# Ledger of designs, part 141: peptides against a protein of PDB entry 5OOQ

Target 1, 227 residues: chain A of PDB entry 5OOQ
Amino acid sequence: YREDVRQVVTHPANALSFLQPGRLVEISVNGKDNYGWGAVVDFAKRINKRNPSAVYTDHESYIVNVVVNTMYIDSPVNLLKPFNPTLPEGIRPAEEGEKSICAVIPITLDSIKSIGNLRLYMPKDIRASGQKETVGKSLREVNRRFPDGIPVLDPVKNMKIEDEDFLKLMKKIDVLNTKLSSNPLTNSMRLEELYGKYSRKHDLHEDMKQLKRKISESQAVIQLDDL

## One batch from the design tools (peptide; made by RFdiffusion4, then SolubleMPNN)

Design b2_p22_7_s2 (from b2_p22_7, 11 letters changed)
Fold by OpenDDE base, seed 5:
Structure b2_p22_7_s2 (fold): chain B 227 residues (1-227), chain A 22 residues (1-22)
Amino acid sequence: as target 1 above (227 residues)
Amino acid sequence: SELEERINTVIDFTKEWLESLK
């Protein structure tokens, strides 16, 4: 169900109005490269000059440029092409113990895991020398101030998504979350938070995310079978 | 680290639990 929510939240009809410069977004590219929270620079409709007739899915139809501060230092960032979401080989987040740098990367809406309820003050020209690093410092400060995680936009209260089916979905998720919070697995969420503070091991984090998703799916199936 | 070990334990437990639900 969380994926379903993500699909709705990141749909252009809902997301674009919240992708102002400085908006914090949580980034996961190709379901494996987790850059953490980045800051939106700008976005544009995806245009294929070579194939103007190319039809993109809604979630791939826009390119969002984001500043991340978790880029692996030895990533070939010079090969990044503006507004090209197909990232060069070797572009990846830093792993635990690796050094990271700030970079602007083009992503699709499908690479947005969540949209934060915070905006950074963005430099006028992010491409100017030192500006990415300034944003990077701000990102670090935000992460420091929100050790339990950056607040996410409420799809209903903040984004004003009022679709009935979506509201039903949200209610179901709330019920499931309540059940999960009462479960011994609540300790896993706390461990994830602690792990996020102390470790950047991507694989473990991804495993936990996958497990959480599977748990949610399993619970949903059980609930559906009980209905 | 001790934290990693704890996390791995939780992951393993969760995997086993999920498999038991299949």
Scores: peptide ipSAE 0.000, ipTM 0.204, DockQ to the pose 0.014
Fold by OpenDDE base, seed 4:
Structure b2_p22_7_s2 (fold): chain B 227 residues (1-227), chain A 22 residues (1-22)
Amino acid sequence: as target 1 above (227 residues)
Amino acid sequence: SELEERINTVIDFTKEWLESLK
C-alpha cells in the first residue's frame, strides 16, 4: 500500500506543485541507492534531443535536480550531467564509515521516496562555489532537529489529493497504522530501549568474537614462529 | 534470551506490517 501511495504522490499531477526550490525530498535511486533527504533545486520536463519521439512514463517524464549531502567522496561527480538522470557508474551514497560530500544529482520522480513538509532557503546559484555545502549544512541541521524523521507532506491534508480510490487506500493505511500503534510492543519506549540494548549487546558480542579470532590468529602465528 | 525473542517478535511483526502496506 505504501508503494501505491508513493506512486500517486510522486505522479506529476500531484508532485510538481510541491517541488519548489528548497523542498525536502527523500531520495532512493533505482530502489538501491538511498541518499536520504535532499533539497530540490529545480525541475524540468525530460527532453531527449537525440530521440524526440521517446515516450517516458509519467514518473520518468520529469527530471528533478536535488542537493544531497551523502554522496560518496570518491564518486565521479564531475561526470554528472544536469538533467540526465542516468547516473554514471560509481555515483553512490557513502556507506557507513565513508566520507561524504555535497552534490547536485538529477533524479526522476520515481526516485522520490517521500516529499517533506519543509523547505530550505536555496541559494540563487547553487553551482557557485560553496553554495552546495551551505545547503548541505542546512540538511545536517534539519536531520539533527528531526531525529525521528522529517515530517512528510500529508497527501490529503497538504497535497489535497481527493481521489476516492486514494482516500480508501489512505483509510486502509490508517487502520493498519492504528493497529501497529496500538500494539504494546511498538508503542513502548521500551522497545527502542530494548532494541538499543540488544543492538549494543550484539555489537559487543561481535566485537568479542572478532577479538577472540584475532587473539587466536596471533597465537597461531606465534606458534608457527616458535616451531 | 527472552529479550531476543521479544525483539524478534517485534521485528517479525514490523516486517509483516510493512509487507502488508506494500
Scores: peptide ipSAE 0.000, ipTM 0.229, DockQ to the pose 0.016
Fold by OpenDDE base, seed 1:
Structure b2_p22_7_s2 (fold): chain B 227 residues (1-227), chain A 22 residues (1-22)
Amino acid sequence: as target 1 above (227 residues)
Amino acid sequence: SELEERINTVIDFTKEWLESLK
């Protein structure tokens, strides 16, 4: 259901009006490269100069330029082409322990995981020296202020999505969330303790299973040697 | 134990819920 919500939220008919300069968006490229929260620079309709007759899906029909502060430092950022969402090889977010830099990357709407309910001040010329880094500092500060996550736009209250099928979907999600939250096991600090005990028991069970297998294998080898 | 069964039920429910939300 979350993916269905994402598809509706990131559809051009809904998303574009909220992709103002400075709008925070959570970025996942090709479902594997998570850049975290970035800030929108601008967007444009996707044009293929080599193949003007190319038809794109709705979610691939626009290119959004975003500032990220999680680009791997050794990524070939000089090979990035504005408004070309096909990223060069080696363009990736920094992993744990790696250094990151600020970069502007072109993404499709399909690479937007969520749209934040916050906007940063965006410099007029993001390409000017030091401007990307300024935005990067602002992103770090926002993340610091919202340790539990940046507030996401409410699709109904904020984005005013009033499609009946979408509202039904949201209602279903709310029901499921209520069921999950009402489960006394989910809210209990004891769940972590219980999970810890369960995990230990599971590990012990797996260890026992492995030991039994080893014993059985050893017995089989002994029987073969005695034949 | 009854506790383990309850934990497993919650885990299964959570997994199903997560899958249903995908």
Scores: peptide ipSAE 0.000, ipTM 0.235, DockQ to the pose 0.014; fails the geometry check
Fold by OpenDDE base, seed 2:
Structure b2_p22_7_s2 (fold): chain B 227 residues (1-227), chain A 22 residues (1-22)
Amino acid sequence: as target 1 above (227 residues)
Amino acid sequence: SELEERINTVIDFTKEWLESLK
């Protein structure tokens, strides 16, 4: 059920508006490489130049660039390609006892374990010398200040995911959590179904918002030209 | 503009479709 909540929270319709520069996110790549809390640099829609017809799932359709301070020092960071979430072999977080460095890595929304309720100041040019390290220091400071964990965005209170479908989903999750012992498989299937419906609905809403924005931008340009 | 009309059409269709899913 935690995964189900994560799926909702990290859906583009919900997550993207909270992935501002400096936003803290907890990162787990491929379910095994835990980088801990990182800071968002930016994000972009995933585009496959080699296969423009490629269709990505919602959670894989965006690339988020994040600064992490837990990269293994001997990782081949020079092989990292911007906006390529397929990380080179050897790119991994430092294990216990290993030294770490700061790096910017591209991840998918699916690699976000949680979204924090904090934002760091993000340098304008993160690629400039020393800037990643500055963010890394800030991350360490945040972790120091929050020994019990960085506050996570509340899906309802903070993210304002208050639509009826989501609320129903959340209620169902709660019910399923309490009744997990009865029929786990059935409960999981029902939850997935609800999530699917929610996801599709919100995807469409997001598309509408984007279209409206484009219209507004076009109108603004026209007005400037008429001026 | 023609583009705006097309966009509005898509928006309207989407809204209707969303309502039908309720």
Scores: peptide ipSAE 0.000, ipTM 0.249, DockQ to the pose 0.012

Design b2_p22_7_s3 (from b2_p22_7, 12 letters changed)
Fold by OpenDDE base, seed 2:
Structure b2_p22_7_s3 (fold): chain B 227 residues (1-227), chain A 22 residues (1-22)
Amino acid sequence: as target 1 above (227 residues)
Amino acid sequence: DELQKLIETVLDITEEMLESLK
């Protein structure tokens, strides 16, 4: 159901009015490369100069330029082509332990996981020296201020999506979330305690297994020496 | 064994619920 909601939210008819400069968006390219939260620079309708007759899906028909602060430092950012959402090989987010840099990347609407209910100040000329880094600092500050996550636009309350089928979908999701939250197993401080005890028991069991193996190996060696 | 069964049950329920929300 979350994917269904995402498809509706990121449709041009709904998303474009909320992609103002500075709007925070959560980015996942090709469903694999998670850049986290970035900031919208601008967007434009996708035009293929080589094939003007090219037909794109609704979610691929616009290019959104976004500032990210999670680009891997050794990524070939110089190979990025403006308004080309097909990213060069090697363009990826930094992994754990790797250094990251700020970059502007072109993405499609399909690469937006969520739209945030926050806007940063976006410089008029993001390509000017130091401007991307300024936005990057602002992104870090926002993440610091919202440790539980950046607030997401409410599709109904904020985006005013009033489609009946969509409203029914949202109600179903709410019911499921309520069931999940009301489940005694999810609410139990006891679950964390039980998980802790289980984890300890598992570790002890593995230790015992290793010890038994070592004892068996030692006994086998002793038997070989007695031969 | 009972604790393991309980944890496995909780994990199965959680996974099923998460899949239902997809």
Scores: peptide ipSAE 0.000, ipTM 0.253, DockQ to the pose 0.014; fails the geometry check
Fold by OpenDDE base, seed 1:
Structure b2_p22_7_s3 (fold): chain B 227 residues (1-227), chain A 22 residues (1-22)
Amino acid sequence: as target 1 above (227 residues)
Amino acid sequence: DELQKLIETVLDITEEMLESLK
């Protein structure tokens, strides 16, 4: 359901009006590279100069340039091309223990996990010396001020998405969240441990089932060979 | 054993609920 919400929120019809310069967005590229919260520089409709007839999905039809402060320091940032969301090899966020730098990266709408209810001051020329770092400092300050997370735009109250089916979806999510929060294990300090044990048990059970299946299949093959 | 089974059941339900939120 969260993904369904994300699809609606990040659709061009809804998202673009909230991608003003300085808007905070949470960024995940290709479902694996989490850059955290960045700030929007600008956006433009995706144009393929080499293939003008290229058709993109709605969520890939626009390119958003964003400032991030979590780029791995040794990433080949010089190879980044504005408005080219196909990132060069090696472009990635810094891992734990690695140093990070500020960079402007082009992303698709599909790489936006959430849109924040905050805007930073965005310099007119972000590529000028020191400007990215200034935004980076602002991002750090915001994260410091919001230890529980940066406020996200409410799809209904803030973004004014009033589609009936979407509202029903939001209601369902709310109900489920309430149920989860009321679960006696949700607030347990041992939840992670208990879940870990459960998960391991489940995995072992599945492995056992698979092995039994393989044994049965092997036996069946042997029987067929004996016939 | 019964308590453990109950805990496991609750965890299973929780996992299902989490998956449904995705």
Scores: peptide ipSAE 0.000, ipTM 0.331, DockQ to the pose 0.014; fails the geometry check
Fold by OpenDDE base, seed 3:
Structure b2_p22_7_s3 (fold): chain B 227 residues (1-227), chain A 22 residues (1-22)
Amino acid sequence: as target 1 above (227 residues)
Amino acid sequence: DELQKLIETVLDITEEMLESLK
């Protein structure tokens, strides 16, 4: 269901009006490269100059340029082509322990995982020296301020998506989330407590087994001495 | 055993619900 929601939210008919400069978006490229939250620079309709008759899916029909601050430092960012969403080999987010840099990358709408309910100040010339780094600092600050996650646009309340089927879908998701959250056993704190108790019980059981073995061994030794 | 069964049940339900949300 979440993917279905994402498909609707990221459809051009819905998403483009919320992709103003500075809009925060969560980025996942090819389902594996998670850049985290970035900031929209601009977007444009995808045009293939070599093949003007090229037909793209709705979610691939626009290119969104975004500033990310999680680019691997040794990524060949110089090979990035404006408005080319096919990223060169080696373009990837920094992994744990790796250094990252700020970069502007072109992505498709399909690479947007979520659209945030926040906008950063976006410099007019993001390609000027130091500008992308400034945005990167702002991104870090936002992440710091929202440790539990950046607020996401509400598809209904904020984006005003009024499709009946979509509304039904959202209602179903809401019901399921409510059921999940209302289950006391699914609460992380209680689950941890229960797990802790279980773990202790397991340990005690193992200790008991060991003690029984020791007793058995001791009894065997005594029997040998009586012989 | 009962606690373990309960935990497993909760986990199964949680996974099922998560799958349904996908």
Scores: peptide ipSAE 0.000, ipTM 0.271, DockQ to the pose 0.014; fails the geometry check
Fold by OpenDDE base, seed 4:
Structure b2_p22_7_s3 (fold): chain B 227 residues (1-227), chain A 22 residues (1-22)
Amino acid sequence: as target 1 above (227 residues)
Amino acid sequence: DELQKLIETVLDITEEMLESLK
């Protein structure tokens, strides 16, 4: 249901009016590259100069330029093209232990995980020297002030989405959240511990999966060399 | 063993709830 909500919230009919310069948005590119919270620079309708007749889905029909402060330091940011959401290879967020830099990246609406109920001051010329870093500092400050997460726009109260089916969906989610919050396990101090253990287990499982993949890849390479 | 079962149960419930919230 959260994905369904996201689809409605990030639809151009709803999202664009809230993508003012400085608006905070949570960014996940292609469902895998999580940049965290960034700030909107601007947006424009997607135009394909090579194929003017190209038809994009609603969620792919606009490009949003956003400042992120989580770009991997060695990413080829110089290859980024404004209003081109097809990111060059190597453009990724910094992983744990890696250094990050500020960058402006073009994303589609589909890459917006959530829209924040906060706006930063956005410099007029974000491409000017030091401006991205200024926004980056502001982003860090916001994250510091909201350790439990940046407040998200309420689709109904803030965005005024009044579609009946959507309201029903929201009510259903509210009921589920209430059930979740009322669950003794949720309120247990052990939930954090359990979640921590689960997260660690998940990480270990992912590591194992990656190792298995690496082993498989290595074996495949060995087989190719033996041919 | 009971704690592990409880953890697994909680995780299963959480996953089911998360899936239901998707």
Scores: peptide ipSAE 0.000, ipTM 0.252, DockQ to the pose 0.015; fails the geometry check

Design b2_p22_7_s4 (from b2_p22_7, 13 letters changed)
Fold by OpenDDE base, seed 1:
Structure b2_p22_7_s4 (fold): chain B 227 residues (1-227), chain A 22 residues (1-22)
Amino acid sequence: as target 1 above (227 residues)
Amino acid sequence: SALEAQINTVIDFTEEMLKSLE
C-alpha cells in the first residue's frame, strides 16, 4: 500500500503546492537510481516541442528540477538538458566508495519517493558558480541533523488530503504497522542488529535485481545486434 | 543457532509485512 500512498501524494493535484523552491524531496529515478534527498529548484508543466500532441500521464506531466549532492563525479552532467527528464546515459548516483558532486537534474513526479517537511534556502540563481555546492552543504547538514531520516510530510495532517478512500488506505497501513510493532521480536534488545541484517539482505536483493536487469538488457542488446 | 533462526524469522516476517504494505 506504500506505493498507493506515493501515487496519491505525488499526484499533481496534491504535490505541486508543496514543491516550492528549497523543498526537500527524496529522489529515485526509474526505481533504481537513488539520489537520496534533494532540494527543489522549480517545476514546470512538461511540454514536448517536437511533439506538441504528446499526452503524458499525470505523474509525468510535470518536470521538477532538483539539486542533488550524490551525482557520480564522472557523470556527463554537461549533457543534462533543463526540463528534459530523459537523462543521458551515464547519469547516475555515486556508489559506495565513489566521489559525488552536486548537480541539478530534471525529474518527473513519478521519481519522487517522498516529500520532506523541510525547506532549504534556495539561491535565486542556482546555476551561478558555487551555488549548487552551497545547497549541497545544506543537504549534508540536514542529513547530519536527522540521522533517523528527514521528516516526511504527513499526507493528512500536512497535505490535507481528505479523500475517503485514501483515509481508509492510511488506516489500513496504521493497523499493519501496529501489528508489526506489537510483535515480540520487534521489541527485542537486538532489534537494531536484526534490522541491520534485514537491511543488508534487502540491499543485496536489490543489487541482485539490478544485476539481473542489466543482464537482461545486455541480452536484449545482443539480440538486437543479431537481428 | 537459535539466534540465527530468530533472525531469519524476523527478516521473513518483516519482509512479508513490508510486501503487504506495498
Scores: peptide ipSAE 0.006, ipTM 0.289, DockQ to the pose 0.016
Fold by OpenDDE base, seed 3:
Structure b2_p22_7_s4 (fold): chain B 227 residues (1-227), chain A 22 residues (1-22)
Amino acid sequence: as target 1 above (227 residues)
Amino acid sequence: SALEAQINTVIDFTEEMLKSLE
């Protein structure tokens, strides 16, 4: 059940409108490397320059750049490639007793465990000297302020996911994908049919979310100018 | 600290914005 909810929440149609600069997200890469809460820098649609016809799953179709403050100090961070979510070997969070540093890492939507109901103020140039560390300090301060955990966006109240048909389709697709992993031949036809219906609902939902994002951004800018 | 004040401001703003969307 929790995984089903996560799949819906982290779907591009729902997640992208909440991945503004500074948005807190809880990060787990490949289901094993837990970086904890990081801050979104930006995101972009995943483009394969070598294979422009490459098709990615919905949850792998975008790259999100995030600042983390839990990177293992001896990780080969110099080997990180912008917009490449396939992390080099040795890139991992610090374990207990190990020292950590701040880093910007590219991740997919599938690596988002939770989306926080908080945003940090983000420097314009995160790659400038000392800026990552500043964000790192902010992350530590937020964690200190919320000892019981950073509040998570409510899928219904905050993210306004109310389309029952969309949710049902998402659930069905998830079930089918799980079954396909065990029996790829039996469920392929049904998956294609459901995907077609899902795609239409997805597009509509994405348009709605884009509009909501624009409204939210406009309001945020107005309030910042009045401060 | 100045940083703490900034964080609090952003938190308050975010919460107010979300409430206004309800």
Scores: peptide ipSAE 0.008, ipTM 0.285, DockQ to the pose 0.182; fails the geometry check
Fold by OpenDDE base, seed 4:
Structure b2_p22_7_s4 (fold): chain B 227 residues (1-227), chain A 22 residues (1-22)
Amino acid sequence: as target 1 above (227 residues)
Amino acid sequence: SALEAQINTVIDFTEEMLKSLE
């Protein structure tokens, strides 16, 4: 259901009006490379100069340029081509423990995981020296201020998507989320507590087994001495 | 910091704009 919602939200008819400069978007390229939250620079309709008759799907028909601050430092960023969403090999987000840099990457609408309910001030010329790093600092600060996650645009309340089937889908999701939230196992704090208790129980059980073994060994030694 | 103040201003403005769309 989440993917179905994403398909509707990221459709050009719905998404483009919310992709103003500075709009925060959560980025996942090819369903594999998660760059986290980035900021929109601009967007344009995808044009294939080599094949003007090329037909793209709705979600691939536009290119969005975004600033990210999670690019792996050794990525070949110099090979990035503006308005080319086919990223060169080696372009990836930094993994845990790796250093990251700021970069502008072209993505398709299909690479947008969510659209945030926040906008940053965007420099007029993002390609000027130091400008992307300024945006990167702003992104870090926003992430720091929202440790529980950046607020996402509500498809109904904010984006005004009024399709009946979509509304039904949203209601179903809300019901499911309510059920999940009511489950004590889905509450992270309770889960951690339960796991802690389980772990302690397991440790105690192992200790008991060890003690029983020691007692058995001691009894065996006594029996040998009594023979 | 100046950056924090700027971000707060943007957030406040965005929230106000969203409320106005309601």
Scores: peptide ipSAE 0.016, ipTM 0.318, DockQ to the pose 0.230; fails the geometry check
Fold by OpenDDE base, seed 2:
Structure b2_p22_7_s4 (fold): chain B 227 residues (1-227), chain A 22 residues (1-22)
Amino acid sequence: as target 1 above (227 residues)
Amino acid sequence: SALEAQINTVIDFTEEMLKSLE
């Protein structure tokens, strides 16, 4: 259930408090492009200026800017749009044998594979000349020091995720959604009752997530200000 | 929390109902 754990860990209610500047995160964009370990610059709530009424999933509701040192050198980095996690075509990590450069890319929480228990020094202005490269050097050094992998935050000990009910809830919801999608309910006397219960479950779950997220957001802001 | 307890209750009932319809 690694994916289940990842979903919980990367949920805004849990992840945001640990996305301080310099925090190491392992990045996989759209489950395809693995950039390896990068460093968090900052994050912000996703806002669609064109469609203010847009509703995003929890894991897509925030944009995290990260420095990576594995960007393919010929990637059209100039086409990157700030706070747009939809990356232009051609933006990809370097493959074996290809040269790479440092870049700042906007990603969603869903693109975080893991959160490291390590933070780098982050320059105040990462956009300034040479600053990304400095972070890139630090990333290389970290990788050198941890050949067996960068330590990952412990969800319980470090992140203090102790809500068993929440974990169970997430799992149960996923199971139910899968069942509903794969085995559509046929007309029955119980269909209405089932739908009612499902709807209520969804509403309560969303309320819970929203409350926890608000708490996390406030804590995250405080942490960012302290750095 | 009370909210979580309610969520679990609803989930449990929903799961039971879903199983009965399978």
Scores: peptide ipSAE 0.000, ipTM 0.294, DockQ to the pose 0.012

